Peptides against a protein of PDB entry 5NXQ. Designs and how they scored, part 73

Target 1, 114 residues: chain A of PDB entry 5NXQ
Amino acid sequence: EIQIPVSMAAEEEYLRSKVLSELLTDTLENDGEMYGNENEVLAALNGAYDKALLRLFASACSDQNVEKALSLAHELKQDRALTAAVKISERAELPSLVKKINNIREARYEQQLK

## One batch from the design tools (peptide; made by RFdiffusion4, then SolubleMPNN)

Design b2_p17_4_s4 (from b2_p17_4, 5 letters changed)
Fold by OpenDDE base, seed 4:
Structure b2_p17_4_s4 (fold): chain B 114 residues (1-114), chain A 17 residues (1-17)
Amino acid sequence: as target 1 above (114 residues)
Amino acid sequence: SREEFLEESEEIIDETF
């Protein structure tokens, strides 16, 4: 059996989930047709997308690559995923990254209130 | 270790979703 490195597997899942999420989102926004469980499918895809990103994020943290980790955090869609990223950053003992991710969260909160 | 950190991170991810 061929073993795929964890980082490669995570990136593959990220790319797959990203493409599918974007395609479904564009279809729903442009076509406006909601027949069945499209919202549930989108939620599942977004979940898979963020999970894959968080695995890449954890890998970047393990490398002490704060810039890459921060870049990945900006790509996260769900607030709960940002919360997970903060927890992972804390375990990695990267307080600067923790602060920057919290800034992302706060900025998104403010946008939601507007 | 890196492996232990990644395992702990996976646990955080799993509890989130």
Scores: peptide ipSAE 0.751, ipTM 0.971, DockQ to the pose 0.779
Fold by OpenDDE base, seed 5:
Order: sequence, then structure tokens, then C-alpha cells
Structure b2_p17_4_s4 (fold): chain B 114 residues (1-114), chain A 17 residues (1-17)
Amino acid sequence: as target 1 above (114 residues)
Amino acid sequence: SREEFLEESEEIIDETF
């Protein structure tokens, strides 16, 4: 058994989930639902995608790399993932990052209301 | 430690999803 570093594993999962999510999205947009469960699969993939990103995010926080962490946070799709990122940032004692992520969340919320 | 932080982060992630 090969032990893969957490960050490397997260990156791989992120890329895999990202690609699959994009492919599925494109398929739904262009070809419609073929198997009847594409939306469910997409939701699951989005979850996996955000999970992977959050692991990378945590790694960045651990490195005190606020800029990288923030960049990763911008890539998060789901609001619940942003919430998780805030929690992780708090645990990392990075209040500036907390504020910035909350700004992202607020911006997305405002965009949805408009 | 870094490892402990990452483990705690994983718990946050797991409770989120």
C-alpha cells in the first residue's frame, strides 16, 4: 500500500471531481439527462469537489498562507463549504482570512438576491 | 501541531457534508 500525502491526495481528488463535475454539467446542458440521476451525481460531485478544496484550504491555513487559502476559498462552490472554511480559518487563528471569506459569502448572497 | 490541525479540519469537513 502506498501512502499518499494528504495534500497530494486532496489535489488529486479535487482535480478528478472538478473534471467530472464539469463534464457532467456540460452533458446536462447540451445533451440533457440520459440516465435520470445526473443531477444527483452532480450534487455528489460538487460535494466531493468542495471537500477536496477544503482539505487543500486547511493545508494552506496550516502553512499560514492566507493568500493561497483565500484563492482556494474563491473556488468553493457551496455556501456550506464557505462556512466550513470560516470554521477552519478560525481554528487556524487567521481572523483576516475569516473576514475575507465572510466577504465572499456575503457577496455571493447579494448576487443571488439581485 | 499541523497534523492535529488537519485532523480537526477534517472533522469540520465531515460534519459539513
Scores: peptide ipSAE 0.746, ipTM 0.971, DockQ to the pose 0.885
Fold by OpenDDE base, seed 1:
Structure b2_p17_4_s4 (fold): chain B 114 residues (1-114), chain A 17 residues (1-17)
Amino acid sequence: as target 1 above (114 residues)
Amino acid sequence: SREEFLEESEEIIDETF
């Protein structure tokens, strides 16, 4: 098996899962249903998407690239993924990033209350 | 180290999902 650098593998998985997730989401929004298991497929794709992003996020944190890390955090879909990003930021000793990610979470909570 | 940090991050990710 060909050994691929972690960052390259994460980027490839991110792009693939992003495209598939967006396509499936658009289909569900327009058609209403697909094969009866669309929600399960979407959940799996969203999970893969966020996992890939978090790996890129961790890489950015390790490079002390706070701006890139924050940009990636904005792309995370699930709240549990944002929580993971906070934990990773804490381990990276980036308190400013922790605060900004928590602001993202709070903003999303407020939007959901509408 | 960077390697240890990435391993710890992977553990956080695995615990999340």
Scores: peptide ipSAE 0.751, ipTM 0.971, DockQ to the pose 0.785
Fold by OpenDDE base, seed 2:
Structure b2_p17_4_s4 (fold): chain B 114 residues (1-114), chain A 17 residues (1-17)
Amino acid sequence: as target 1 above (114 residues)
Amino acid sequence: SREEFLEESEEIIDETF
């Protein structure tokens, strides 16, 4: 039996979730099709997407690859996911990354208020 | 360890979602 490393599995899930989310979004935006459960599906996909990203993020943190971790954090969609990223960064003892992710959160929060 | 960190991270992820 072939065992896939956790990081590779996470990458696969990330890509899958990303593609599905984008495809659904494109369909709704470009085709104008409504099925009644689009928001629920999108929410589920976004959740899966962020979860997968966070696993990649954790892997990057464990590798002390702050640059990669930060790049991944920028790809997170939900605020709760950014919060999780901060927690993970704290556990990784990467204070500079913590600050940068908090800046991302603050920036998005300010954007929402406008 | 790396493994322990990843496990802890998974717990953080699971509690988030």
Scores: peptide ipSAE 0.749, ipTM 0.971, DockQ to the pose 0.779

Design b2_p17_5_s1 (from b2_p17_5 with A11S D12E V14I A17K)
Fold by OpenDDE base, seed 2:
Structure b2_p17_5_s1 (fold): chain B 114 residues (1-114), chain A 17 residues (1-17)
Amino acid sequence: as target 1 above (114 residues)
Amino acid sequence: DEYLELADELSEEIIHK
C-alpha cells in the first residue's frame, strides 16, 4: 500500500471538505430550500473541515511557519477548533501564535455579542 | 472534547518529529 504523507492527506481532506461545505452553503443561501437535514449535514462537513484544517495547522506549527499557521487559524469556523489550535500552539511553544489566535477568539466573541 | 483530543495527538506528532 502506498503511504501518503500526512501533510498531503490533510490537504486533500481539507480541500474536499472545503468544497463540499461551500457547495452546501451556497445551495442553502441561493436556493433557500430546507429539507430538514441540511444543518446536520453542514455541521458534519464543518467538523471534517476544521479537523482537516487543524492537521494543516499542526503541520505549519511543526515547520515553525507562524504566518501560515495564523492564516489557517483564521479559516477555522468553530470556536472549539480555535481552542484546539491554541493548545497545539502552546505545545509547539509558539507563544506569539497563541496570543494571535486568542485575539481571533476574542474578536469572534465580540462579534457574537452584537 | 474531540478537538482537544485531536490537538493532543497532533501535538505529540510535533514533539516527536
Scores: peptide ipSAE 0.589, ipTM 0.931, DockQ to the pose 0.812
Fold by OpenDDE base, seed 1:
Structure b2_p17_5_s1 (fold): chain B 114 residues (1-114), chain A 17 residues (1-17)
Amino acid sequence: as target 1 above (114 residues)
Amino acid sequence: DEYLELADELSEEIIHK
């Protein structure tokens, strides 16, 4: 059995999840037919996507690469994933990153109100 | 929360790295 480095595994998972999410989106937009379970599939894909991103995010935090970590945080789709990113940042003792991620959350909250 | 649990696991890896 081949052992894959954690960073590579995380990247692979992210890319796979991203591609699947995009394919599903394209299918829904182009085919136009809904069968009733697409939302559940999309939710599952989004979950996998965000979890994969969080792994990459944690790796960036470990490398003290705040800029990369922040860029990854912007790619997170779910608020609960952003909350997780904040938690990781807090544990990594990166208060500046915590603040920036919270700014992302606040901006999204404001968008919800529109 | 599944995400918070993941955060805990990932955070531990950072601290112990």
Scores: peptide ipSAE 0.589, ipTM 0.931, DockQ to the pose 0.810
Fold by OpenDDE base, seed 5:
Structure b2_p17_5_s1 (fold): chain B 114 residues (1-114), chain A 17 residues (1-17)
Amino acid sequence: as target 1 above (114 residues)
Amino acid sequence: DEYLELADELSEEIIHK
C-alpha cells in the first residue's frame, strides 16, 4: 500500500485546483458566457482552490515557516479564506503572521473601494 | 462557515502534531 504524504497530496490538489480555475476563467474571458451554472462552477473551483491553499498554509504554519505561509496567504482569493488563515495563524500562535494577513485583507478592502 | 470549520480542523492538526 502506497501512502501519499499529506503535504504532497495538498500540493497536488492545489495545483489541480489552480489549473482548473485558471482554465475555466480563461474560457469565460475568451469565449464569453457559458450555458448553465458557470458562476457556481467558478465558485466551486475557487473554493477548492482556496481550501487546498489553506491546507498548504496550515502545513507551513506547522513548520513555523512564516515566510512561506505569508506567500500562500497572498494567493488566497476569497476574504473568508483569509479569515480562515488568520484563525489558523492565531491558533498557531503566530501573531506577526496574523498582522500581516490582516494587512492583506485591509489592502484588498481599500482596493475594492476604488 | 466551512472555511472556519476547515481552519479549526487544520489548527487542531497543528496543535496536536
Scores: peptide ipSAE 0.588, ipTM 0.931, DockQ to the pose 0.814
Fold by OpenDDE base, seed 4:
Structure b2_p17_5_s1 (fold): chain B 114 residues (1-114), chain A 17 residues (1-17)
Amino acid sequence: as target 1 above (114 residues)
Amino acid sequence: DEYLELADELSEEIIHK
């Protein structure tokens, strides 16, 4: 049995979840048919997607690649995932990244209020 | 919260690297 490195596994998981999420979204947008569980499926996919991204995010933080980490944070879909990213950034002692991620959160909050 | 738990796990990996 071949063991896959954690970083490679995270990348594979991210790509898989991203593709599936996009395909399902496109299908629903084009066909418009609802069978009763699409939203639950999307939520599950988004969860896997964000978790995979967080692993990549942590790796970027470990490499002190703030630009890459920030780019990954922008791809996160759920606010709770952004909160997790903030926590990781704090533990990694990257205060500038913490501030930038909080700015992302604030911007999304403002958009939701409109 | 599963995300916060994941953050804790990942943070530990960063600290020990």
Scores: peptide ipSAE 0.589, ipTM 0.930, DockQ to the pose 0.802

Design b2_p17_5_s2 (from b2_p17_5, 6 letters changed)
Fold by OpenDDE base, seed 4:
Structure b2_p17_5_s2 (fold): chain B 114 residues (1-114), chain A 17 residues (1-17)
Amino acid sequence: as target 1 above (114 residues)
Amino acid sequence: DEFDALADELAEEIIHK
């Protein structure tokens, strides 16, 4: 699969995947239709969405824009993606960002366990 | 893990930009 460099903008893919994910989610919530493959489609879309978002996140880290990076991290859906964001932040030597993203993860865990 | 691999790739690009 073709990988897009961090130096290249991933806004188009991000927006496309975001729109598709939202449209599918809204359709399922409103219509309640099940064709047997929705979960797989959603997983694929969420994966593409988070991957595109991580590229934007990495770009923000490269720019040392911690506030923008954190805002993007809040938009990540999967815990695996947040873990990836932590790893990127560690490699970028942004300890404050690492702490803040870990706080996001912990908050989500607490919400799921209640 | 695909996200772990992506993180490594992106981190490398940041370090070697």
Scores: peptide ipSAE 0.588, ipTM 0.931, DockQ to the pose 0.711
Fold by OpenDDE base, seed 2:
Order: sequence, then C-alpha cells, then structure tokens
Structure b2_p17_5_s2 (fold): chain B 114 residues (1-114), chain A 17 residues (1-17)
Amino acid sequence: as target 1 above (114 residues)
Amino acid sequence: DEFDALADELAEEIIHK
C-alpha cells in the first residue's frame, strides 16, 4: 500500500474542505435556507478547513518557509485557528512569524469592533 | 480545545522531525 505524503494528504484535505466551504457559503448567501442545520454544517466545514490549513501551515514552518506560512495564516477563518498557528510558530521558534500572525489577529479584532 | 490539541500535535512533529 502506497503511503501518501503528509503534505499531499493535507493539501487534498484543504482543497476539498475549501471547495465545500465555499459552496456552502455561496448557497447560504444566495438561498439562505438549508432546513435549519446550515450553521452547524458550515461550522463543521470551517473546522475541517482550518484544520487542513494548519497542517499545511505546520509543514511550511517545518520548512522554515515563513512567507508561505504567513500566507496560509491569512487564509485561516477562526480566531482559535490563528491562536493555534501562533502556538505552532512559537514552538517552531519563528518569532517573526509569531508577531505577524498576532498582527493578523489584532487586525481582525479591530474589524469586528467596527 | 481541538485546535489547541492539534497545535500541540503539529508542533511536536516539527520539533521531533
């Protein structure tokens, strides 16, 4: 049995989750009706999406590819996922990335307050 | 939470890779 590299598996998961999340989001924006469970489904999809991204993020950190890691962090949707990214960055001893991700988080907080 | 746990898991993989 051929083992799929972790990076490839993560990429596949990300792409799948991304497509489904976007599809659901578009559907909700356009139709807004999904039998009362749409929010739960969306949350589940967003969860899977961010988890997949975090795996890619960790891979980028492992490769010391700060720019790629930062780009991936920008794609994270949930604050809890950004917090996870900060934690990973700290453990990876990438303080510049920590600062940049915290800036993303702060910027989102400011936007939410408006 | 689950993301914190995932972060720990992934961080551990980075450190011990």
Scores: peptide ipSAE 0.579, ipTM 0.931, DockQ to the pose 0.812
Fold by OpenDDE base, seed 3:
Structure b2_p17_5_s2 (fold): chain B 114 residues (1-114), chain A 17 residues (1-17)
Amino acid sequence: as target 1 above (114 residues)
Amino acid sequence: DEFDALADELAEEIIHK
């Protein structure tokens, strides 16, 4: 079996989860309920989505590509995924990125409070 | 937390790379 580079694997999983999430969303909007497990499916897809993004994020950090890493962080949906991104950034010794990701978290917290 | 575990995994890969 062909070994896929981490970055390619992450990108594939990201695209897959994103497409499936969009398809499910479209189905719910246009066709109504599927089989009563939509929320469970969405949760699983969101998990896979953020995990895939984190792998891409880590790759960007490894490349010292802060701008790419930051753009990926903005795509993360779950706060616990952002927390994971902070940890990765800290270990990668990218303090500027840590600050910027924390700013994203703070902005989302403010939105949740409104 | 599964994301925390993933972060540790990915962070270690960066450190050891």
Scores: peptide ipSAE 0.586, ipTM 0.932, DockQ to the pose 0.796
Fold by OpenDDE base, seed 5:
Structure b2_p17_5_s2 (fold): chain B 114 residues (1-114), chain A 17 residues (1-17)
Amino acid sequence: as target 1 above (114 residues)
Amino acid sequence: DEFDALADELAEEIIHK
């Protein structure tokens, strides 16, 4: 068995999850044709997507690549995933990143109010 | 939740590196 580096595996997982999530989303938006478990499937895919992103995010934090980490945080869909990113940033002792991610959360809150 | 648990896991990996 060939061992795949964690970072590479995370990237592959992200790409796969992203594609599937987008495909399902497009299908629902355009056709609405599903088997009755659309929401559950979408939630699962989105969950996998954010989890994959968080792995990449953590890797970026480990590398002290704040810019990359922030970019990845912007791609997170769920608020609880952003919260997780904040937690990771705190543990990584990256207070500037914590602040910036919280700004993302605040911005999304404002958007939800519109 | 599951994301919190994942965060703990990932954070621990960072701390112990």
Scores: peptide ipSAE 0.588, ipTM 0.932, DockQ to the pose 0.802

Design b2_p17_5_s3 (from b2_p17_5, 6 letters changed)
Fold by OpenDDE base, seed 4:
Structure b2_p17_5_s3 (fold): chain B 114 residues (1-114), chain A 17 residues (1-17)
Amino acid sequence: as target 1 above (114 residues)
Amino acid sequence: SEFEELADELAEEIIHK
């Protein structure tokens, strides 16, 4: 059995999940047809997507690559994933990154209120 | 690594909750 590095596996899963999520989203936006399970499928895809991103995020934090970590955080879709990113950043002792991610969360909260 | 393990733990919570 071939052992695949964690980072490579995470990137593959990220790309796969991203493509599938975008395809589903585009289909729903263009057709506007809901058959009852699309939202559940989308949620599952978003979960897998964020999971892959969090692994990449953790790797970036491990490398002390704050710029890359922040870029990845912007790609996270779920608020709970951003919360997870904050926890990882705290463990990595990157307070500037913690603040920047919390700013992302706050911005999204404000957007939801409007 | 510690961060990878934490990410895995938190990621599992996202998927299974």
Scores: peptide ipSAE 0.207, ipTM 0.834, DockQ to the pose 0.121
Fold by OpenDDE base, seed 1:
Structure b2_p17_5_s3 (fold): chain B 114 residues (1-114), chain A 17 residues (1-17)
Amino acid sequence: as target 1 above (114 residues)
Amino acid sequence: SEFEELADELAEEIIHK
């Protein structure tokens, strides 16, 4: 059995989840037929996707790479995942990153209200 | 790894909720 570094494993899972999420989305948008379980599958994929991203995000915070961390935060889909990113940033004592992520959340809240 | 551990904990909350 080949052991893969944590960061590489996280990236692999992120990419896999991203591809599957995109494929599912395209299929649902173009095929037009719903059978009742697609939303559940999509939610599960989004969860796995954000989980993988959060691991990458944590790694970026460990490296104090705020730019990379912020870029990753923009890729998060769920608000709860952004909340998690804020908590990680707080633990990392990166207040500027905390503020920037909260700005992302606020922007998404405003979009939801429209 | 400290932040990675926190990420794992928080990620698990996302998956299990």
Scores: peptide ipSAE 0.209, ipTM 0.835, DockQ to the pose 0.122
Fold by OpenDDE base, seed 3:
Structure b2_p17_5_s3 (fold): chain B 114 residues (1-114), chain A 17 residues (1-17)
Amino acid sequence: as target 1 above (114 residues)
Amino acid sequence: SEFEELADELAEEIIHK
């Protein structure tokens, strides 16, 4: 069996989760309810999506690629995923990245207040 | 790797909670 590098596997899972999430979202927007459990399915898909992103994020931090890591952080959907990204950044000793991710969180908080 | 393991741990927390 061919072993796929972790980074490649993470990218594949990210793309799969992203496509499925977008497909489901589009279906709900255009066709309405499907089975009555759409919110639960979306939550599960978003979880898998963020999980895949976090693995990519960790890889970027490992490479000390702050620019790539920050770009990935912007794609995270859940606040708790951003919190996880902060923890990873702290472990990677990238304080500038920590600050930038916290700025993302603060910006989203401001949007939620509206 | 160190960061990969941390990501897995935190990711599991996100999915199952």
Scores: peptide ipSAE 0.205, ipTM 0.832, DockQ to the pose 0.120
Fold by OpenDDE base, seed 5:
Structure b2_p17_5_s3 (fold): chain B 114 residues (1-114), chain A 17 residues (1-17)
Amino acid sequence: as target 1 above (114 residues)
Amino acid sequence: SEFEELADELAEEIIHK
């Protein structure tokens, strides 16, 4: 059995989940078809996507690469994933990153109110 | 890594909640 590095595995899962999530989203937007389970499938795909991103985010924090961590945080889709990123940043003792991620979350809240 | 473990724990909460 060939063991794949954790970072490589995370990137693979990220790319896979990203492609599938975007494909499903585009399909729903373009075709407008509803079969009753698309929202559940999309949520599952987005969950897997954010999970993969969080692993990459954690790796970036471990490397003290704040710039990369922040860029990854911008790619997170779910609010709960941003909250998770904040917790990781707090554990990594990166207060500037915490503030920036919270700003992202607040901006999204504001957009939802419009 | 402790950060990776934390990410896994938090990620599981996202998927299963």
Scores: peptide ipSAE 0.210, ipTM 0.836, DockQ to the pose 0.121

Design b2_p17_5_s4 (from b2_p17_5, 5 letters changed)
Fold by OpenDDE base, seed 1:
Structure b2_p17_5_s4 (fold): chain B 114 residues (1-114), chain A 17 residues (1-17)
Amino acid sequence: as target 1 above (114 residues)
Amino acid sequence: SEYDKLADELADEIIHK
C-alpha cells in the first residue's frame, strides 16, 4: 500500500479501485459465474477503495468542505471505514459531519436487520 | 485496527491548530 499525503489525495487510485470493484461485481451478478476467490478479491478491492476514499475524505475535511466530505462518506462501503471517517471528523472538530455520518451508519444497520 | 491507524494518520495530517 502506497502512503500518500492528504494534500495529494489518491483520486486516481480511488477511481481505479472503484471501476474494478464495480466491474467485478457486475460480472459476477450478471453472468452468474462463480470462482473460488471472488469474495477474497472483492474484499481486497473494497479495502483499497475505502482507504482511497478516506484519503479524499480527510482532504475534504482539511478544506472544511463538509458537503464534499459527506458525499464521500456516502460512497464508503464498509462500516469500519465509516467509523474511521467519524474518527477523522471528530479529530477535525466537525461535529455536524460526525452526526451525519453516524446517521449513515444507523441507516445501514437498520437495513441489515431487515 | 488498520482503519483506526489510518484514521489517526490522516487526522494528524489535517489538524493544524
Scores: peptide ipSAE 0.518, ipTM 0.912, DockQ to the pose 0.693
Fold by OpenDDE base, seed 3:
Structure b2_p17_5_s4 (fold): chain B 114 residues (1-114), chain A 17 residues (1-17)
Amino acid sequence: as target 1 above (114 residues)
Amino acid sequence: SEYDKLADELADEIIHK
């Protein structure tokens, strides 16, 4: 088995999870509901997707690539994943990124209230 | 939480803070 660098492994996992999520969504839209487990499958895929993104996010923070990190944060789906991104940003001592991610969270909260 | 643990792991492994 070939040893894959962390960043490459994270990218592969992200792409795989993203593709599977999109394919499942397309299948549900075009072919109807799956056999009673589509919501569970989607939740699992979303989890894998966000976890993969967080690995990429942490790598970007390590590189002090704030713009890339912020772009990745915008792709996160779950609030708990955004919270994790804030924590990583704090540990990376990137206060401007912390503020920007919290702005994303606040914007999503506002949308949920509407 | 699961994500809290993941954040700690990633911070420790990559950022080393």
Scores: peptide ipSAE 0.512, ipTM 0.913, DockQ to the pose 0.811
Fold by OpenDDE base, seed 4:
Structure b2_p17_5_s4 (fold): chain B 114 residues (1-114), chain A 17 residues (1-17)
Amino acid sequence: as target 1 above (114 residues)
Amino acid sequence: SEYDKLADELADEIIHK
């Protein structure tokens, strides 16, 4: 089911998924309305969003643009997506990026525990 | 997992050693 575009990065897909995810999130936060399927829709959108980001992330790693890669990693929503980013960074032999992404994960864990 | 598979595929594509 996973299909990676030939271009390795999909800016349009990223922007589309980002906008839709933000719109849904804002609606739920502001209106507080639940119809019963919002969580499933949100999860699907977040998945598409993170997968699109990971493609951009991989492209940044390929360009050895650590700063851009790190910036993109900060935008990832799911922990499993951050784990994927770490794996990509390891394979790309970018240890400094690995450490910084793991710091992001640890920070989120601490926030979640409190 | 799905993300693990995606990571492998992306890593394979960006590594050109």
Scores: peptide ipSAE 0.503, ipTM 0.910, DockQ to the pose 0.708
Fold by OpenDDE base, seed 2:
Structure b2_p17_5_s4 (fold): chain B 114 residues (1-114), chain A 17 residues (1-17)
Amino acid sequence: as target 1 above (114 residues)
Amino acid sequence: SEYDKLADELADEIIHK
């Protein structure tokens, strides 16, 4: 069986999950009614989205493309995903990227306090 | 955690690529 390259698979999953996440988010924002399962669906979609992004992020790290990696990190939604990105960056021995991603996390923490 | 495991897997792929 033909295996799709990891980067291509990740891109496909990212795009799919991004579109679905955005559609669901827009629907919830526009309609506003919650029936108990919407948050779970959204969380699942966001999870898939972040996981796909992390795969792209790892690929960028592998290419030593810090700028691309950082751009992808900014697109991550969950703090736990940012933490994962930090871990990947540490293992990839990219300390400058570690610092920059931690700055993203700190900035988001500060925003949550407002 | 799930993300921690994913990070480990992806990091390993980078190191051993």
Scores: peptide ipSAE 0.504, ipTM 0.912, DockQ to the pose 0.820

Design b2_p17_6_s1 (from b2_p17_6, 9 letters changed)
Fold by OpenDDE base, seed 3:
Structure b2_p17_6_s1 (fold): chain B 114 residues (1-114), chain A 17 residues (1-17)
Amino acid sequence: as target 1 above (114 residues)
Amino acid sequence: SKKKLLEEMEKIIDEAF
């Protein structure tokens, strides 16, 4: 098997997971149940999606590219992924990014409480 | 080092999932 650079592998996995998630979502919205395990499939895809994004996020943080990191953080879906992003930002010593990501998380909490 | 930093970040990611 051909060895793929880490950054390219992360991007490829992100794109794959994103496309599959979108396709499955679209199918469920238009055609209903597909195999009877859609929720499990979506959960797995969302996990892979966020995990791939976090690797891209970590790379951006290591490059001190705050704008790119923040943009990626907005694309994260799960709260546990945002929490991980905060921890990564702390390790990268980017306190401004920590604050901004926490704001994203708080905003999502408020939206869920309505 | 950058390599060590990324390795530590990977551990954070793995712990989240």
Scores: peptide ipSAE 0.709, ipTM 0.962, DockQ to the pose 0.820
Fold by OpenDDE base, seed 1:
Structure b2_p17_6_s1 (fold): chain B 114 residues (1-114), chain A 17 residues (1-17)
Amino acid sequence: as target 1 above (114 residues)
Amino acid sequence: SKKKLLEEMEKIIDEAF
């Protein structure tokens, strides 16, 4: 078995899942009709996307690269992913990052209430 | 130590999904 560095594997998965997620999202937005398991496929793709991003996020945190970590957090789509990012930031002992990610999460909550 | 930290973070990720 070929051993690929974790960061490289995460980047590859991120890029792949990002492209597929965007394509499916665009298709659903343009068509407006559901003919199968499109929602399940989209959820799976978004899950893979966020999971890959979180691995990149974790790597950035381990490098103490707060700015890179924050930029990655902004790209997360699901609330459960943001929650995970907060936990990762706490483990990395980056309180400023914790606060900023919580602000992202709160802002999205406010948008959903409208 | 960094390896151990990343392993702990991976557990957090796995718990989220």
Scores: peptide ipSAE 0.709, ipTM 0.962, DockQ to the pose 0.825
Fold by OpenDDE base, seed 5:
Formats: structure tokens, sequence, C-alpha cells
Structure b2_p17_6_s1 (fold): chain B 114 residues (1-114), chain A 17 residues (1-17)
């Protein structure tokens, strides 16, 4: 059996999760229909999306590719994912990235208050 | 090492979800 490299697997999972999440979101927004488990399914897909994205983020951090890491952080959807990204950045000893991600999180908090 | 670092990061990810 040919094993897929971890980086390739992460990319594939990210892309797949992104597509599915977007399709489901668009369907819910456009159709206006809510089924009993749709919110749970969407949450699960978004979770998988962020989890896959965080693995890409971690890889970028390990490569000390701050710009790539930051761009990936902007794509994270859930606050818990941003929190994880901060912790990962701290472990990678990238304080500038920590500050920038915290700024992203703070900005989102402010938007929610409006 | 890079491997050890990635393993630690994976633990952080797993704890978040």
Amino acid sequence: as target 1 above (114 residues)
Amino acid sequence: SKKKLLEEMEKIIDEAF
C-alpha cells in the first residue's frame, strides 16, 4: 500500500472539508430549509475544516513560514481554532504571529458585539 | 526536532476538538 504523505493528506482533507462546508452553508442559506440535524452536520464539517487547516498551520509554523501561517489563520472559522493557533504559535516560539492572531480574534469579538 | 514539534502541535489540535 502506498502511504500518502502527511502534508498531502492534510491538503486533501482541507480542500474536501472546505468544499463540503461551503456547499452545505450555501444550501442552507439559499434554500431556507432547516432539517433536524443540519446544524450538527455543519458544525462537524466546520470542525473538520478548521482541524485540517490547523494542521497546515502547524506545518507552516514548523517551517518558520510566518506569512503562510498568518494567511492560514485568517481562514480559520471558529474561535476555538484561533485559540489553538495561538497555542501552536507559542510552541513554535513565534511571538509576532501570536500577537497577530490575537488581533484577529479580538477583531472578531468586536464584530460580534455590533 | 521538527518531528517532536509537530507532535506537540498535534496534541494542541486534538485538545481543541
Scores: peptide ipSAE 0.710, ipTM 0.962, DockQ to the pose 0.818
Fold by OpenDDE base, seed 2:
Structure b2_p17_6_s1 (fold): chain B 114 residues (1-114), chain A 17 residues (1-17)
Amino acid sequence: as target 1 above (114 residues)
Amino acid sequence: SKKKLLEEMEKIIDEAF
């Protein structure tokens, strides 16, 4: 069996989940139709999206590519994903990245409170 | 190693979801 590099697999999963999430979101926004389970589907897709993105993030961190990692962190949607990104950054011994991601998280907290 | 590091990071990811 052909073994796919982890980074490539992560990118594929990310792109797939991103496309599906966006398509569903667009459908709901454009058509305005709710069938009762769209929120659950979106939640699942968003979870998969962030999970895949975090794998890319982890890869970037392992490569010490801080700029790429930070860019990826900005694309994370869920707070739990940002929290995971912080932990990953800590494990990668990237304190500057930790601070920057925490700033992202704090900014989003403030936005949610408004 | 990089491999072990990635494995640890994967564990963090799995714990988050």
Scores: peptide ipSAE 0.710, ipTM 0.962, DockQ to the pose 0.811

